# Peptides against a protein of PDB entry 4XPM: the designs that were tried, part 51

Target 1, 160 residues: chain A of PDB entry 4XPM
Amino acid sequence: VMLHSKNVKGFLENTLKPYDLHSVDFKTSSLQSSMIITATNGGILSYATSNNDVPKNSINEINSVNNLKMMSLLIKDKWSEDENDTEEQHSNSCYPVEIDSFKTKIYTYEMEDLHTCVAQIPNSDLLLLFIAEGSFPYGLLVIKIERAMRELTDLFGYKL
Target 2, 67 residues: chain B of PDB entry 4XPM
Amino acid sequence: DIKGTIAFDTHGNVIESTGVGSQRIEDIGDLSKVTLDAEGFAQVQGDSLLVHLYKRNDITLAVYTSA

## One batch from the design tools (peptide; made by RFdiffusion4, then SolubleMPNN)

Design b2_p13_4_s1 (from b2_p13_4, 4 letters changed)
Fold by OpenDDE base, seed 3:
Structure b2_p13_4_s1 (fold): chain B 160 residues (1-160), chain C 67 residues (1-67), chain A 13 residues (1-13)
Amino acid sequence: as target 1 above (160 residues)
Amino acid sequence: as target 2 above (67 residues)
Amino acid sequence: LDKFIQEMLDAIF
């Protein structure tokens, strides 16, 4: 089964939804952005943002997209560096995980006032990237992205 | 009577926090070092609060109570 | 996750 572009977009939009833990009366904000980017160049293949009140084709929309492009490139660069750094892979900012016998890593990065996490979709040339407000706890962000990746099995092994 | 909670992972990163727990994130460092019993429980007496600890599946939950 | 947290709470009390 192939994930179509429309389905990927919808999937990413669903990842924006906040966690609401009624057991302890804890609720997060929505993710700011959710993206699938290329591991090679940081190019955006698909994205979703919680800020959808910006008029289409407006200057504000263009600026927001450009900002996402910049962040994607920066995160990709950091990820690439860390993948070649043994010490970074053993820091508390790196979570090795295994999904269906595929191994990957989840990295958390603080970008200005934002909390981000990124993970290579197993055996692929793609990265999944979450961007959240600083109030979104990293531990929960990691859980969120791991569970999201488990739903992207169609992209496992995807090569550009 | 629960005054707050903190849930954290094995890396010491917060999963959730509520009440007084939100103001005591720094406690994670000490709480992570507490030896749990065979069933994953412990209690730690803090400053005016009792902390109930329970760990399961790499998640530790700390519950702050008055007694 | 919420259900899991609830189960942990129930285990404590």
Scores: peptide ipSAE 0.776, ipTM 0.954, DockQ to the pose 0.942
Fold by OpenDDE base, seed 1:
Structure b2_p13_4_s1 (fold): chain B 160 residues (1-160), chain C 67 residues (1-67), chain A 13 residues (1-13)
Amino acid sequence: as target 1 above (160 residues)
Amino acid sequence: as target 2 above (67 residues)
Amino acid sequence: LDKFIQEMLDAIF
């Protein structure tokens, strides 16, 4: 396995790109953020954000990172709760999926005015997390994260 | 002429919406209940628009036209 | 996905 941190970062950056459907007059915004976090504590292992205009090491950058940390923790907590809740797993906010014979679930969560989705990377201690604007439809967000996970096979089965 | 579209999944969540479809997201509830033919097609007459439905691979596309 | 949507459109019309 040759998946280094920089490679993961680049991958996440690519996930930020919007969908542009030319068959119909439909184009999304870029994802606000894309992250890989730990399922145990919600710690951020890697992340990408669409707004890179913030100077490095600035107070604004720190605040942005702190916001991501907060969101990741909140989403992890809700994910953990749902993983232990049969009713939530059967809601329209949960998508059971299978990737290369590995089963996982995609959850959609609304956080304030943002649309988010999270999925456990199959058989791993890691979660993939997308954060988008409210205009980004959930159905498309689910498709996006599923397709993204299909490219993360090197992380399947990753244990901390 | 196409006046708009809605694509949605089996959970009733939007995949994309355009034109008048963007203003008719609430139609998904009813559209999801429409019985499709063996090929996955149906047509539903609306108030002033005709809705063309086609489902494939768990995605339903609704296309709104004037006729 | 775009190609898929186009195919569905083509199927309808």
Scores: peptide ipSAE 0.777, ipTM 0.954, DockQ to the pose 0.947
Fold by OpenDDE base, seed 2:
Structure b2_p13_4_s1 (fold): chain B 160 residues (1-160), chain C 67 residues (1-67), chain A 13 residues (1-13)
Amino acid sequence: as target 1 above (160 residues)
Amino acid sequence: as target 2 above (67 residues)
Amino acid sequence: LDKFIQEMLDAIF
């Protein structure tokens, strides 16, 4: 199945769904946002947000989009720095993972009061970025983004 | 009689927490150092709670019960 | 994941 632009957005929207564990009394909030951004400039190629009740073209929507742009750029910059820092790659905030023989890394970043994680889509110029509330545990966030990336094989090797 | 749970990964990051476990996230540091048996189990007696540990596939589950 | 956690719980008790 080939991912088209519309399919990508739908995919990202699906990642917003919370975890609801019935084995224990544990349920998360929805992700605040889910994005695919460029690793080079932090440009947003596709995104989804949990708060879609904002009127279109409203000041609130514009501010929200601008905030996402800012966050994506900041996280891209941090990611880029860490990718060039061996020590950061061995920190507790870095998770090396292998997906279908492709290696990548998942980084967790505290952004203000938000919990974020970002990972390069294997062999691509793209990053997958999750932004969640501070109540969303990092360990679970890492699991979530890893599983999400496993569904993005069509984007593996994507170059700008 | 489960009073709470904590699940955490090999980095010590929380996967889930419930009940008293949510108030004892700091226990992860000590729990991660507990030697598990060959099957991945251990029990740790706390002040008033018994902690049951089980690790599988890089995930450790701690279950708090009455002592 | 939920199923996995349940299996872990079942293993403990």
Scores: peptide ipSAE 0.777, ipTM 0.953, DockQ to the pose 0.951
Fold by OpenDDE base, seed 4:
Structure b2_p13_4_s1 (fold): chain B 160 residues (1-160), chain C 67 residues (1-67), chain A 13 residues (1-13)
Amino acid sequence: as target 1 above (160 residues)
Amino acid sequence: as target 2 above (67 residues)
Amino acid sequence: LDKFIQEMLDAIF
């Protein structure tokens, strides 16, 4: 079983929604972007953005997409480096997690003023990537991506 | 009366913060070192504020009160 | 998560 492109897009769009913790009156902003990228080259397979103010087919949209491509590549590179660095895997920026007996890791990275986190979809050639504003706390971002990844079981083991 | 809150994970990263807690993120360093009792509770007296600590499932909640 | 935080609050008070 595999998710169709349209289903993946819709899933990513849903991940953009903010957290609203009424118990303590805490609310986040929406994620700026949510993406599934290749672990090999950082190529974007699917993405969603909360910035829908840009007209379709405009030069601004093209620039925005290019920016996402750049960020995805940079984050993939950092991820690749950390996957080969045992010390980085024991830092506060790395969260080992287990989903249905599959092990993976969540990494947090600061990209300029943005907060990002990335995780390899278990046993796959794919990475899930969240990009949020600097006001989005990392601990919550990690929880968010872990829970999102639990809904992507159809992509577990996906190979390019 | 709750003056603020901070929730943080085992890595010391913030999950949420409100009120005075948002202004005291630096407290996490010290709060993470506090020895909790068998039930996961502790109290720490701060500058005019009492911090109530409770940890469950790798999440620590700090609640700031006046008393 | 919100429910969990509420449960923690209830445990404290």
Scores: peptide ipSAE 0.778, ipTM 0.954, DockQ to the pose 0.939

Design b2_p13_4_s2 (from b2_p13_4, 4 letters changed)
Fold by OpenDDE base, seed 3:
Structure b2_p13_4_s2 (fold): chain B 160 residues (1-160), chain C 67 residues (1-67), chain A 13 residues (1-13)
Amino acid sequence: as target 1 above (160 residues)
Amino acid sequence: as target 2 above (67 residues)
Amino acid sequence: LDEFIKEGLEAIF
Protein backbone atom coordinates (compact mmCIF):
# COMPACT_ATOMS: atom_id res chain seq x y z
CA VAL B 1 0.00 0.00 0.00
CA MET B 2 1.43 3.30 -1.11
CA LEU B 3 0.10 6.76 -1.68
CA HIS B 4 0.86 7.85 -5.20
CA SER B 5 1.28 11.46 -6.19
CA LYS B 6 -2.09 11.51 -7.90
CA ASN B 7 -3.74 9.98 -4.89
CA VAL B 8 -2.25 12.60 -2.62
CA LYS B 9 -3.30 15.38 -4.95
CA GLY B 10 -6.82 14.03 -5.09
CA PHE B 11 -6.89 13.69 -1.34
CA LEU B 12 -5.86 17.29 -0.87
CA GLU B 13 -8.42 18.44 -3.40
CA ASN B 14 -11.09 16.63 -1.46
CA THR B 15 -10.14 18.48 1.72
CA LEU B 16 -10.98 21.75 -0.01
CA LYS B 17 -14.69 20.98 0.09
CA PRO B 18 -16.78 23.17 2.36
CA TYR B 19 -18.15 21.83 5.60
CA ASP B 20 -21.92 21.71 5.40
CA LEU B 21 -24.04 21.05 8.45
CA HIS B 22 -27.65 20.01 8.11
CA SER B 23 -28.91 20.13 11.68
CA VAL B 24 -28.33 23.88 11.64
CA ASP B 25 -28.00 26.37 8.82
CA PHE B 26 -24.22 26.44 8.68
CA LYS B 27 -21.89 26.01 5.74
CA THR B 28 -18.29 27.13 5.35
CA SER B 29 -16.44 28.34 2.33
CA SER B 30 -14.04 26.03 0.57
CA LEU B 31 -10.50 25.94 1.83
CA GLN B 32 -8.26 28.25 -0.12
CA SER B 33 -5.40 25.76 -0.17
CA SER B 34 -4.35 22.39 1.15
CA MET B 35 -0.73 21.28 1.08
CA ILE B 36 1.80 18.73 2.15
CA ILE B 37 5.15 20.38 2.75
CA THR B 38 8.51 19.37 4.13
CA ALA B 39 9.17 20.16 7.76
CA THR B 40 12.82 20.80 6.97
CA ASN B 41 12.61 23.49 4.31
CA GLY B 42 8.94 24.15 3.79
CA GLY B 43 9.09 22.79 0.29
CA ILE B 44 5.77 21.90 -1.28
CA LEU B 45 5.43 18.24 -2.16
CA SER B 46 1.77 18.43 -3.13
CA TYR B 47 -0.95 21.06 -3.07
CA ALA B 48 -4.50 21.88 -4.06
CA THR B 49 -6.23 25.24 -4.41
CA SER B 50 -9.87 26.20 -4.73
CA ASN B 51 -9.20 28.97 -7.21
CA ASN B 52 -9.01 27.22 -10.54
CA ASP B 53 -9.94 30.22 -12.63
CA VAL B 54 -6.32 31.10 -13.31
CA PRO B 55 -5.17 30.33 -16.83
CA LYS B 56 -2.36 27.83 -17.12
CA ASN B 57 1.13 29.24 -17.39
CA SER B 58 -0.21 32.72 -16.82
CA ILE B 59 1.48 35.34 -14.73
CA ASN B 60 -1.34 34.99 -12.24
CA GLU B 61 -0.67 31.30 -11.89
CA ILE B 62 3.00 31.92 -11.29
CA ASN B 63 2.18 34.51 -8.69
CA SER B 64 -0.24 32.13 -7.01
CA VAL B 65 2.35 29.38 -6.81
CA ASN B 66 4.93 31.79 -5.52
CA ASN B 67 2.52 32.97 -2.88
CA LEU B 68 1.96 29.40 -1.73
CA LYS B 69 5.70 28.86 -1.56
CA MET B 70 6.09 31.94 0.56
CA MET B 71 3.28 31.01 2.92
CA SER B 72 4.60 27.48 3.24
CA LEU B 73 8.01 28.73 4.20
CA LEU B 74 6.64 31.21 6.71
CA ILE B 75 4.38 28.66 8.35
CA LYS B 76 7.16 26.09 8.44
CA ASP B 77 9.38 28.60 10.20
CA LYS B 78 6.69 29.47 12.71
CA TRP B 79 6.00 25.80 13.30
CA SER B 80 9.68 25.09 13.84
CA GLU B 81 9.92 27.88 16.36
CA ASP B 82 6.87 26.69 18.25
CA GLU B 83 8.13 23.12 18.34
CA ASN B 84 11.08 24.49 20.28
CA ASP B 85 8.95 26.67 22.54
CA THR B 86 7.28 25.01 25.51
CA GLU B 87 5.10 28.00 26.18
CA GLU B 88 3.72 28.05 22.65
CA GLN B 89 2.96 24.37 22.87
CA HIS B 90 0.68 25.11 25.82
CA SER B 91 -1.16 27.99 24.21
CA ASN B 92 -4.69 27.84 22.89
CA SER B 93 -3.19 27.75 19.41
CA CYS B 94 -1.75 24.29 19.96
CA TYR B 95 -3.81 21.11 19.98
CA PRO B 96 -2.00 17.96 21.03
CA VAL B 97 -3.57 14.95 19.39
CA GLU B 98 -2.97 11.24 19.24
CA ILE B 99 -3.68 9.10 16.21
CA ASP B 100 -3.17 5.35 16.44
CA SER B 101 -0.76 5.82 19.33
CA PHE B 102 1.19 8.44 17.38
CA LYS B 103 1.38 11.87 18.93
CA THR B 104 1.38 15.10 16.99
CA LYS B 105 0.32 18.72 17.39
CA ILE B 106 -2.00 20.94 15.43
CA TYR B 107 -1.13 24.63 15.38
CA THR B 108 -3.40 27.44 14.28
CA TYR B 109 -1.86 30.55 12.75
CA GLU B 110 -3.41 33.71 11.47
CA MET B 111 -1.69 34.79 8.30
CA GLU B 112 -2.86 38.28 7.48
CA ASP B 113 -6.60 37.82 7.00
CA LEU B 114 -6.38 34.07 6.48
CA HIS B 115 -6.92 31.28 8.96
CA THR B 116 -4.37 28.50 8.77
CA CYS B 117 -3.57 25.34 10.62
CA VAL B 118 -0.62 23.00 10.33
CA ALA B 119 0.27 19.63 11.76
CA GLN B 120 3.22 17.33 11.51
CA ILE B 121 2.27 14.01 10.02
CA PRO B 122 3.19 11.68 12.89
CA ASN B 123 6.85 10.71 13.08
CA SER B 124 7.49 12.13 9.62
CA ASP B 125 9.34 14.93 7.90
CA LEU B 126 6.07 16.20 6.47
CA LEU B 127 3.52 18.81 7.47
CA LEU B 128 -0.11 19.03 6.45
CA LEU B 129 -1.24 22.62 5.95
CA PHE B 130 -4.73 24.08 5.50
CA ILE B 131 -5.34 27.67 4.47
CA ALA B 132 -8.83 29.11 4.75
CA GLU B 133 -10.60 32.44 4.70
CA GLY B 134 -10.93 34.39 7.90
CA SER B 135 -14.56 33.37 8.15
CA PHE B 136 -13.58 29.73 8.64
CA PRO B 137 -13.75 28.99 12.39
CA TYR B 138 -10.52 27.77 13.93
CA GLY B 139 -12.23 25.09 15.97
CA LEU B 140 -13.70 23.55 12.88
CA LEU B 141 -10.44 23.93 10.99
CA VAL B 142 -8.69 21.91 13.69
CA ILE B 143 -11.30 19.18 13.52
CA LYS B 144 -10.99 19.12 9.76
CA ILE B 145 -7.22 18.73 9.71
CA GLU B 146 -7.25 16.11 12.46
CA ARG B 147 -9.71 13.99 10.55
CA ALA B 148 -7.69 14.47 7.38
CA MET B 149 -4.54 13.42 9.18
CA ARG B 150 -6.19 10.16 10.18
CA GLU B 151 -6.47 9.33 6.49
CA LEU B 152 -2.75 9.77 5.85
CA THR B 153 -1.45 6.79 7.79
CA ASP B 154 0.62 5.73 4.79
CA LEU B 155 2.75 8.80 5.36
CA PHE B 156 3.29 8.19 9.05
CA GLY B 157 6.99 7.81 9.66
CA TYR B 158 7.92 9.13 6.23
CA LYS B 159 11.47 10.43 6.16
CA LEU B 160 13.06 12.46 3.40
CA ASP C 1 -37.91 29.10 18.66
CA ILE C 2 -34.15 28.85 18.22
CA LYS C 3 -32.57 32.24 17.66
CA GLY C 4 -29.06 30.97 17.10
CA THR C 5 -26.33 28.52 18.04
CA ILE C 6 -22.65 28.38 18.89
CA ALA C 7 -20.51 25.27 19.06
CA PHE C 8 -17.03 25.62 20.52
CA ASP C 9 -14.13 23.48 21.71
CA THR C 10 -12.19 23.38 24.96
CA HIS C 11 -9.80 26.02 23.65
CA GLY C 12 -12.67 28.44 23.27
CA ASN C 13 -12.45 28.35 19.50
CA VAL C 14 -15.62 28.41 17.45
CA ILE C 15 -16.65 25.30 15.58
CA GLU C 16 -19.89 26.68 14.18
CA SER C 17 -22.23 29.60 14.75
CA THR C 18 -25.66 30.54 13.44
CA GLY C 19 -28.19 33.29 13.93
CA VAL C 20 -27.69 35.46 16.97
CA GLY C 21 -24.89 33.13 18.02
CA SER C 22 -22.73 34.49 15.24
CA GLN C 23 -22.97 37.89 16.89
CA ARG C 24 -22.29 36.63 20.38
CA ILE C 25 -18.98 34.83 19.99
CA GLU C 26 -17.73 36.78 22.98
CA ASP C 27 -20.13 34.79 25.15
CA ILE C 28 -17.87 31.75 24.84
CA GLY C 29 -15.64 33.02 27.60
CA ASP C 30 -18.46 33.00 30.12
CA LEU C 31 -20.23 29.96 28.76
CA SER C 32 -17.07 27.88 29.05
CA LYS C 33 -17.06 28.51 32.79
CA VAL C 34 -20.60 27.31 33.41
CA THR C 35 -20.91 24.20 35.52
CA LEU C 36 -22.88 21.51 33.77
CA ASP C 37 -24.96 18.81 35.39
CA ALA C 38 -24.09 15.14 35.32
CA GLU C 39 -25.61 14.76 31.88
CA GLY C 40 -23.80 17.75 30.43
CA PHE C 41 -26.64 20.27 30.46
CA ALA C 42 -27.10 23.77 31.78
CA GLN C 43 -29.17 26.88 31.22
CA VAL C 44 -28.03 30.43 31.67
CA GLN C 45 -29.97 33.62 31.32
CA GLY C 46 -28.25 36.27 29.27
CA ASP C 47 -29.80 39.52 28.17
CA SER C 48 -33.24 38.74 26.82
CA LEU C 49 -32.17 35.32 25.61
CA LEU C 50 -31.95 31.99 27.36
CA VAL C 51 -28.85 29.96 26.56
CA HIS C 52 -29.12 26.19 26.62
CA LEU C 53 -25.83 24.34 26.96
CA TYR C 54 -24.96 20.79 26.06
CA LYS C 55 -21.45 19.39 26.27
CA ARG C 56 -20.18 16.00 25.19
CA ASN C 57 -16.72 14.83 24.13
CA ASP C 58 -15.11 18.21 24.71
CA ILE C 59 -17.52 20.04 22.41
CA THR C 60 -20.05 22.49 23.79
CA LEU C 61 -23.25 23.44 22.01
CA ALA C 62 -24.98 26.65 23.00
CA VAL C 63 -28.52 27.23 21.81
CA TYR C 64 -30.12 30.65 22.12
CA THR C 65 -33.87 30.97 22.62
CA SER C 66 -36.18 33.79 23.60
CA ALA C 67 -37.46 31.81 26.55
CA LEU A 1 -20.20 16.87 14.34
CA ASP A 2 -23.56 17.24 12.66
CA GLU A 3 -24.82 14.26 14.59
CA PHE A 4 -23.58 15.81 17.80
CA ILE A 5 -25.45 19.02 17.11
CA LYS A 6 -28.55 17.08 16.20
CA GLU A 7 -28.33 15.04 19.38
CA GLY A 8 -27.80 18.17 21.41
CA LEU A 9 -30.81 19.89 19.94
CA GLU A 10 -32.96 16.86 20.56
CA ALA A 11 -31.70 16.50 24.10
CA ILE A 12 -32.19 20.15 24.96
CA PHE A 13 -35.75 20.27 23.69
Scores: peptide ipSAE 0.735, ipTM 0.951, DockQ to the pose 0.902
Fold by OpenDDE base, seed 4:
Structure b2_p13_4_s2 (fold): chain B 160 residues (1-160), chain C 67 residues (1-67), chain A 13 residues (1-13)
Amino acid sequence: as target 1 above (160 residues)
Amino acid sequence: as target 2 above (67 residues)
Amino acid sequence: LDEFIKEGLEAIF
């Protein structure tokens, strides 16, 4: 079963929603962006952003998309480096996880004032990428992306 | 009376923080070194605040109280 | 996660 492109975007849109705890008075901001990118070149296959106030085809939209492209490429590069670095894989910025017998890793990266995390969709050529404000705790960001990946089983094993 | 909370993972990264806990993120370093009992509990006395610790499944909850 | 926090609070107190 394959996810339709519209379904993927809708899924990513849903990941933007704030995390709201009820046992304690804690609520995050919305994610700035959520993306599925290629592990090879960092190309964006699908994305969602919380900033939807920018008119389509405007210069600001073009700049925002270009910014996403730049960030995706930078994060892909960092991810690629870390995947070939045993020391980085044992740092506090790397979370090994197992989903349905598939092993993958979640990495956290600080990009300027933003908090990001990225993970390879198990056995695939795809990466899931979350970009949040600096106020979004890394530990929660990791939990969020892990749970999101568990809903993307249709993309497990996807090869370009 | 709960003055604040911090939840953090085994990597020392914050999961959530509230109240005075939001101002005590630096405590995670020391709190992560505290030896818990068999049930996953501990208490640490700080500067006028008592920290209650509970850990389960690689997540630690720290609760700050006055006593 | 919210369930964990709730359980922790109940267990601590």
Scores: peptide ipSAE 0.734, ipTM 0.951, DockQ to the pose 0.902
Fold by OpenDDE base, seed 1:
Structure b2_p13_4_s2 (fold): chain B 160 residues (1-160), chain C 67 residues (1-67), chain A 13 residues (1-13)
Amino acid sequence: as target 1 above (160 residues)
Amino acid sequence: as target 2 above (67 residues)
Amino acid sequence: LDEFIKEGLEAIF
């Protein structure tokens, strides 16, 4: 079954959920945002946000969406730069991973006081992007996005 | 009696932290250099706490106890 | 991950 746009949004919404460990008393906050964006222009194809208190079509909602657009563009630019920089690819902010024999990279970026994580969906023109509060540890954020990508096999190889 | 925990990856990034571990993130640098035994275990004596280490599949768990 | 933490705790103690 192919992932349709509505299914993708639902998937992204599920990624917002806090990570709750039970073996130790540890629980994260929800992700602020989860997005699929284009690697070419940073355009948002689908997104989810944990802040649902903003009325629809309000000025606040528009500002929130605009903020997401800005963040996606900034992160896309950083990602693009790093993909052309061997030193950045060997930094501790870059995690080379393999999913079902497909290679990709996970990058962590600190954006102001937020913790972000971005990864190219294997062999695609798409990026998966998580935005979390500064309290969300990077190591866990990486694990989270890797596991999320494993559920997006329908988007592997997607070209615009 | 566990006083806290830290789990971290091979990049030195935190995966989780609890208790006193949340206040000792800087320990990761030294803990990552500790030589583990064949089973993936080690113990490191700190200032006042004992750190128990367990590593498997590129994830290290550090558990802080009083003794 | 939770299973790893659990495994570690059980193995340590």
Scores: peptide ipSAE 0.735, ipTM 0.951, DockQ to the pose 0.901
Fold by OpenDDE base, seed 5:
Structure b2_p13_4_s2 (fold): chain B 160 residues (1-160), chain C 67 residues (1-67), chain A 13 residues (1-13)
Amino acid sequence: as target 1 above (160 residues)
Amino acid sequence: as target 2 above (67 residues)
Amino acid sequence: LDEFIKEGLEAIF
């Protein structure tokens, strides 16, 4: 039942898929990136990206990975600060949620022209992070990440 | 005759938008303040468009029509 | 979500 590294990667790949409504003519773009990072250091444990046109081991791949590392660290730092800021936790950028009696919070952050959201996997040392284009609405991004976390129960309570 | 839609959450963040709704995101501030009836419905007349509101489970749907 | 929007549209009209 343990989530293997390959299983986590595949899971994150699936989260990249666009959200397509049928009751109205609305469809999003794919997520740019989806990651599981450590809450302690912002280290990337697993990631998926929609930009797969870069040759492996190329300088461009190295740069893209470094960019993800930078973003993950920055978002982890913002998250850590907000976890100790009552005012930020009551802003429209913070969504308290409960999954199977486990409490966590979803934060939305604008990173330049990108829309991001991050949430601590309940009672764990891990964060789930979505990065999307600016056209991806925040309200839907929050719904998406909440539903994704509901599928990661094996990681609830995970400690490094 | 639907001209567009906006769905938004209790934080005022957009969930989806279509048609003229995509150009009316700024309406969310006022629409979120509208008093709904016991069944979660309301109508707001504005400009040349009529806005129909339906709210359930912390999500509000706004539908724009000409009349 | 899609079901909600569908429900709303049906209820409004």
Scores: peptide ipSAE 0.735, ipTM 0.951, DockQ to the pose 0.894

Design b2_p13_4_s3 (from b2_p13_4 with M1L E3D E11A)
Fold by OpenDDE base, seed 3:
Structure b2_p13_4_s3 (fold): chain B 160 residues (1-160), chain C 67 residues (1-67), chain A 13 residues (1-13)
Amino acid sequence: as target 1 above (160 residues)
Amino acid sequence: as target 2 above (67 residues)
Amino acid sequence: LDDFIKEMLDAIF
């Protein structure tokens, strides 16, 4: 089954939903953004944002998209550097993960006041990127993105 | 009576925190070093609170109680 | 995850 662009968009929108733990009095905010970008150039293939009250074609919307483009590029660059840095791969900011016999890594990055995490979709030219508020704990963010990647098996091995 | 909780992973990163636990994130450093028993449990006294520890599947839960 | 946390809580008490 092929994952269509609309399905990807819907998937990313669904990842924006907060965690609500009823066993304890804990609930997160929604993710600010969720993106699939190219590992080569940081180009955005698909994205979702929690702030949907911005009118279409408005200056604010354009600025928001441009900001996402900038962040995706910056994170891609950091990811690329870390993938070539043994020390960074052994830091507490790197989580080696295996999904269906495919190995990948989840990196956490603090970007200004935001908490982000990024992971290469296994054996692909694509990265999954979550951007959250600073109140979103990193440990939970890592769990969130790992579980999300497990639902993107159709993109495993995707090459540009 | 539970006063708060902290759940954290093997990297020391927070998964969730509530109550007094939210104000004691710095405790993770010490709590991560506590030796757990064969069943994954431990108790630590600290600052008039008792901390109950339980680890399973690389997640540690710390529960703060008055006694 | 919530269920897992609940199970852990129940294990403690």
Scores: peptide ipSAE 0.769, ipTM 0.954, DockQ to the pose 0.955
Fold by OpenDDE base, seed 2:
Structure b2_p13_4_s3 (fold): chain B 160 residues (1-160), chain C 67 residues (1-67), chain A 13 residues (1-13)
Amino acid sequence: as target 1 above (160 residues)
Amino acid sequence: as target 2 above (67 residues)
Amino acid sequence: LDDFIKEMLDAIF
């Protein structure tokens, strides 16, 4: 079954949900944003945000969308640089992972007061991007995006 | 009686923290260097608290207790 | 993940 645009949007919305670890009384906030962007120029193909209380066509909405576009571009650029830097790929901010025999990398980036992580969807021209508050632990964020990536097999190998 | 917890990955990044563990994130540096037994366990004296360590599947859980 | 953490706790105690 192919992932349609609305299905992708729904998927991203589901990734916003927080972790609630009852065993140790630990709970995170929701993700601020979840996005699929192009690896070529950081263009947003689909996105979801936790703050949906902004009226359409309002100044606040425009500002939020513009902010997402800016962050997408910045993270794409950082990702591109790191993909061409062997040392960065061996830092604590890079997690090599294998999903269904496909290899990819998860990068964590601190953007101002936000915690972000990004990963190339295996063999594709697409990146999955999570943006969270600074209170969201990086180790957990990595686990979250890895598990999410495993649900995007329909996008594996997608080329623009 | 658990006073707090820290779970962290092989990169030293936090997965979760609770209680006194949330105030002792800096302990990860030392805890990551502790030699675990064959079953993945260790105990470390941390200030006035005892730290119980257990590692499985690249995740280390540190549990802080009194004793 | 919660189940896994619980299992780890049970292993310690």
Scores: peptide ipSAE 0.769, ipTM 0.954, DockQ to the pose 0.940
Fold by OpenDDE base, seed 1:
Structure b2_p13_4_s3 (fold): chain B 160 residues (1-160), chain C 67 residues (1-67), chain A 13 residues (1-13)
Amino acid sequence: as target 1 above (160 residues)
Amino acid sequence: as target 2 above (67 residues)
Amino acid sequence: LDDFIKEMLDAIF
């Protein structure tokens, strides 16, 4: 199906948008980052960040990208461990979900002061990863990533 | 009238919190154990606040009011 | 989700 890299980038950028619950006067911050990474090596295939004030090709940009690479690798490693750990899969940090007819798991991980959420795109070699500030509640983060994955059906079954 | 809210999922994780609810996240542990009626409602009398509970589709909303 | 929360609020009151 027609899902070009530019389209994926745009999709991830849209996921950065905060939740604004007017009914209860609750609003989140934007996601810090949104990424699609490989489940194999944690390599970043596409990403978006909320801080666009960094000049291109600057040292700060390089540092930001390197930070994302580090986080993606760390989260991938923990995800891999949990996928091989029955106890972790039954922890309160794991949400088994079903999208259409496909099953996957959503994991929440605290990375220093950040709240992260990662999920394998169903039947694929890809992971969707959200990174948010600590003020972003985990329950809402889980809802956010689940709904985002429902829009990535073109990537279901994607193999490297 | 409404002093705050907490919405949480079946894992006890917060979905949203406002007002006094933001300062009472620890209440989720007890609130999650409250027996709801057939329609998914309950009320819990607190120290100075009344907590209105409603659960639907695995989401529980707690609304804190006076009285 | 906001609509859902609103519906829940309306159900309570």
Scores: peptide ipSAE 0.769, ipTM 0.954, DockQ to the pose 0.936
Fold by OpenDDE base, seed 5:
Structure b2_p13_4_s3 (fold): chain B 160 residues (1-160), chain C 67 residues (1-67), chain A 13 residues (1-13)
Amino acid sequence: as target 1 above (160 residues)
Amino acid sequence: as target 2 above (67 residues)
Amino acid sequence: LDDFIKEMLDAIF
């Protein structure tokens, strides 16, 4: 089964939904952005954003997309560096995880006032990237992206 | 009478926080060092609050109640 | 996750 572009976009849009824990009085904001980018160049293959109040093809939308491009490139660079840094891989900002029989890592990065996390889709040339407000706790963000990756098995092993 | 909660992972990162727990995120450093019993429970008395700890599947839940 | 947290709460009290 192939995950088509429309399906990917819809998937990313669904990841924007907040966590609402009814057992305790805790609810998060929606993610600001959710993206699939290339691990090689940081190019955006698909994205979703909760900031949809900007008219399409407007200068404001272009600026917003440009910001996402810059963030994706920056995070890809950080990820690439950390993948070659043993010490960073053992920090509290790195979570080794196993999905089925595939291993990957989840990294958390502070981007100004935003909380981000990124993970390589197992054995692929793709990264899944979440961008959230600073109020979104990192521990929960990690859980969120891990569970999301479990739904992307069609992309496991994908090579450009 | 629950005054607040903190849930955190093995990296010391917050999963959720509520009530007074949201104001005591710095407690995670000390709480993570508390020795739990065989069932994963502990209690820590501090200032005017009692902290109930329970750990399961790499998640620790701290519940703050009145002393 | 919510169910899990609830179970943990129930275990404490």
Scores: peptide ipSAE 0.769, ipTM 0.953, DockQ to the pose 0.948

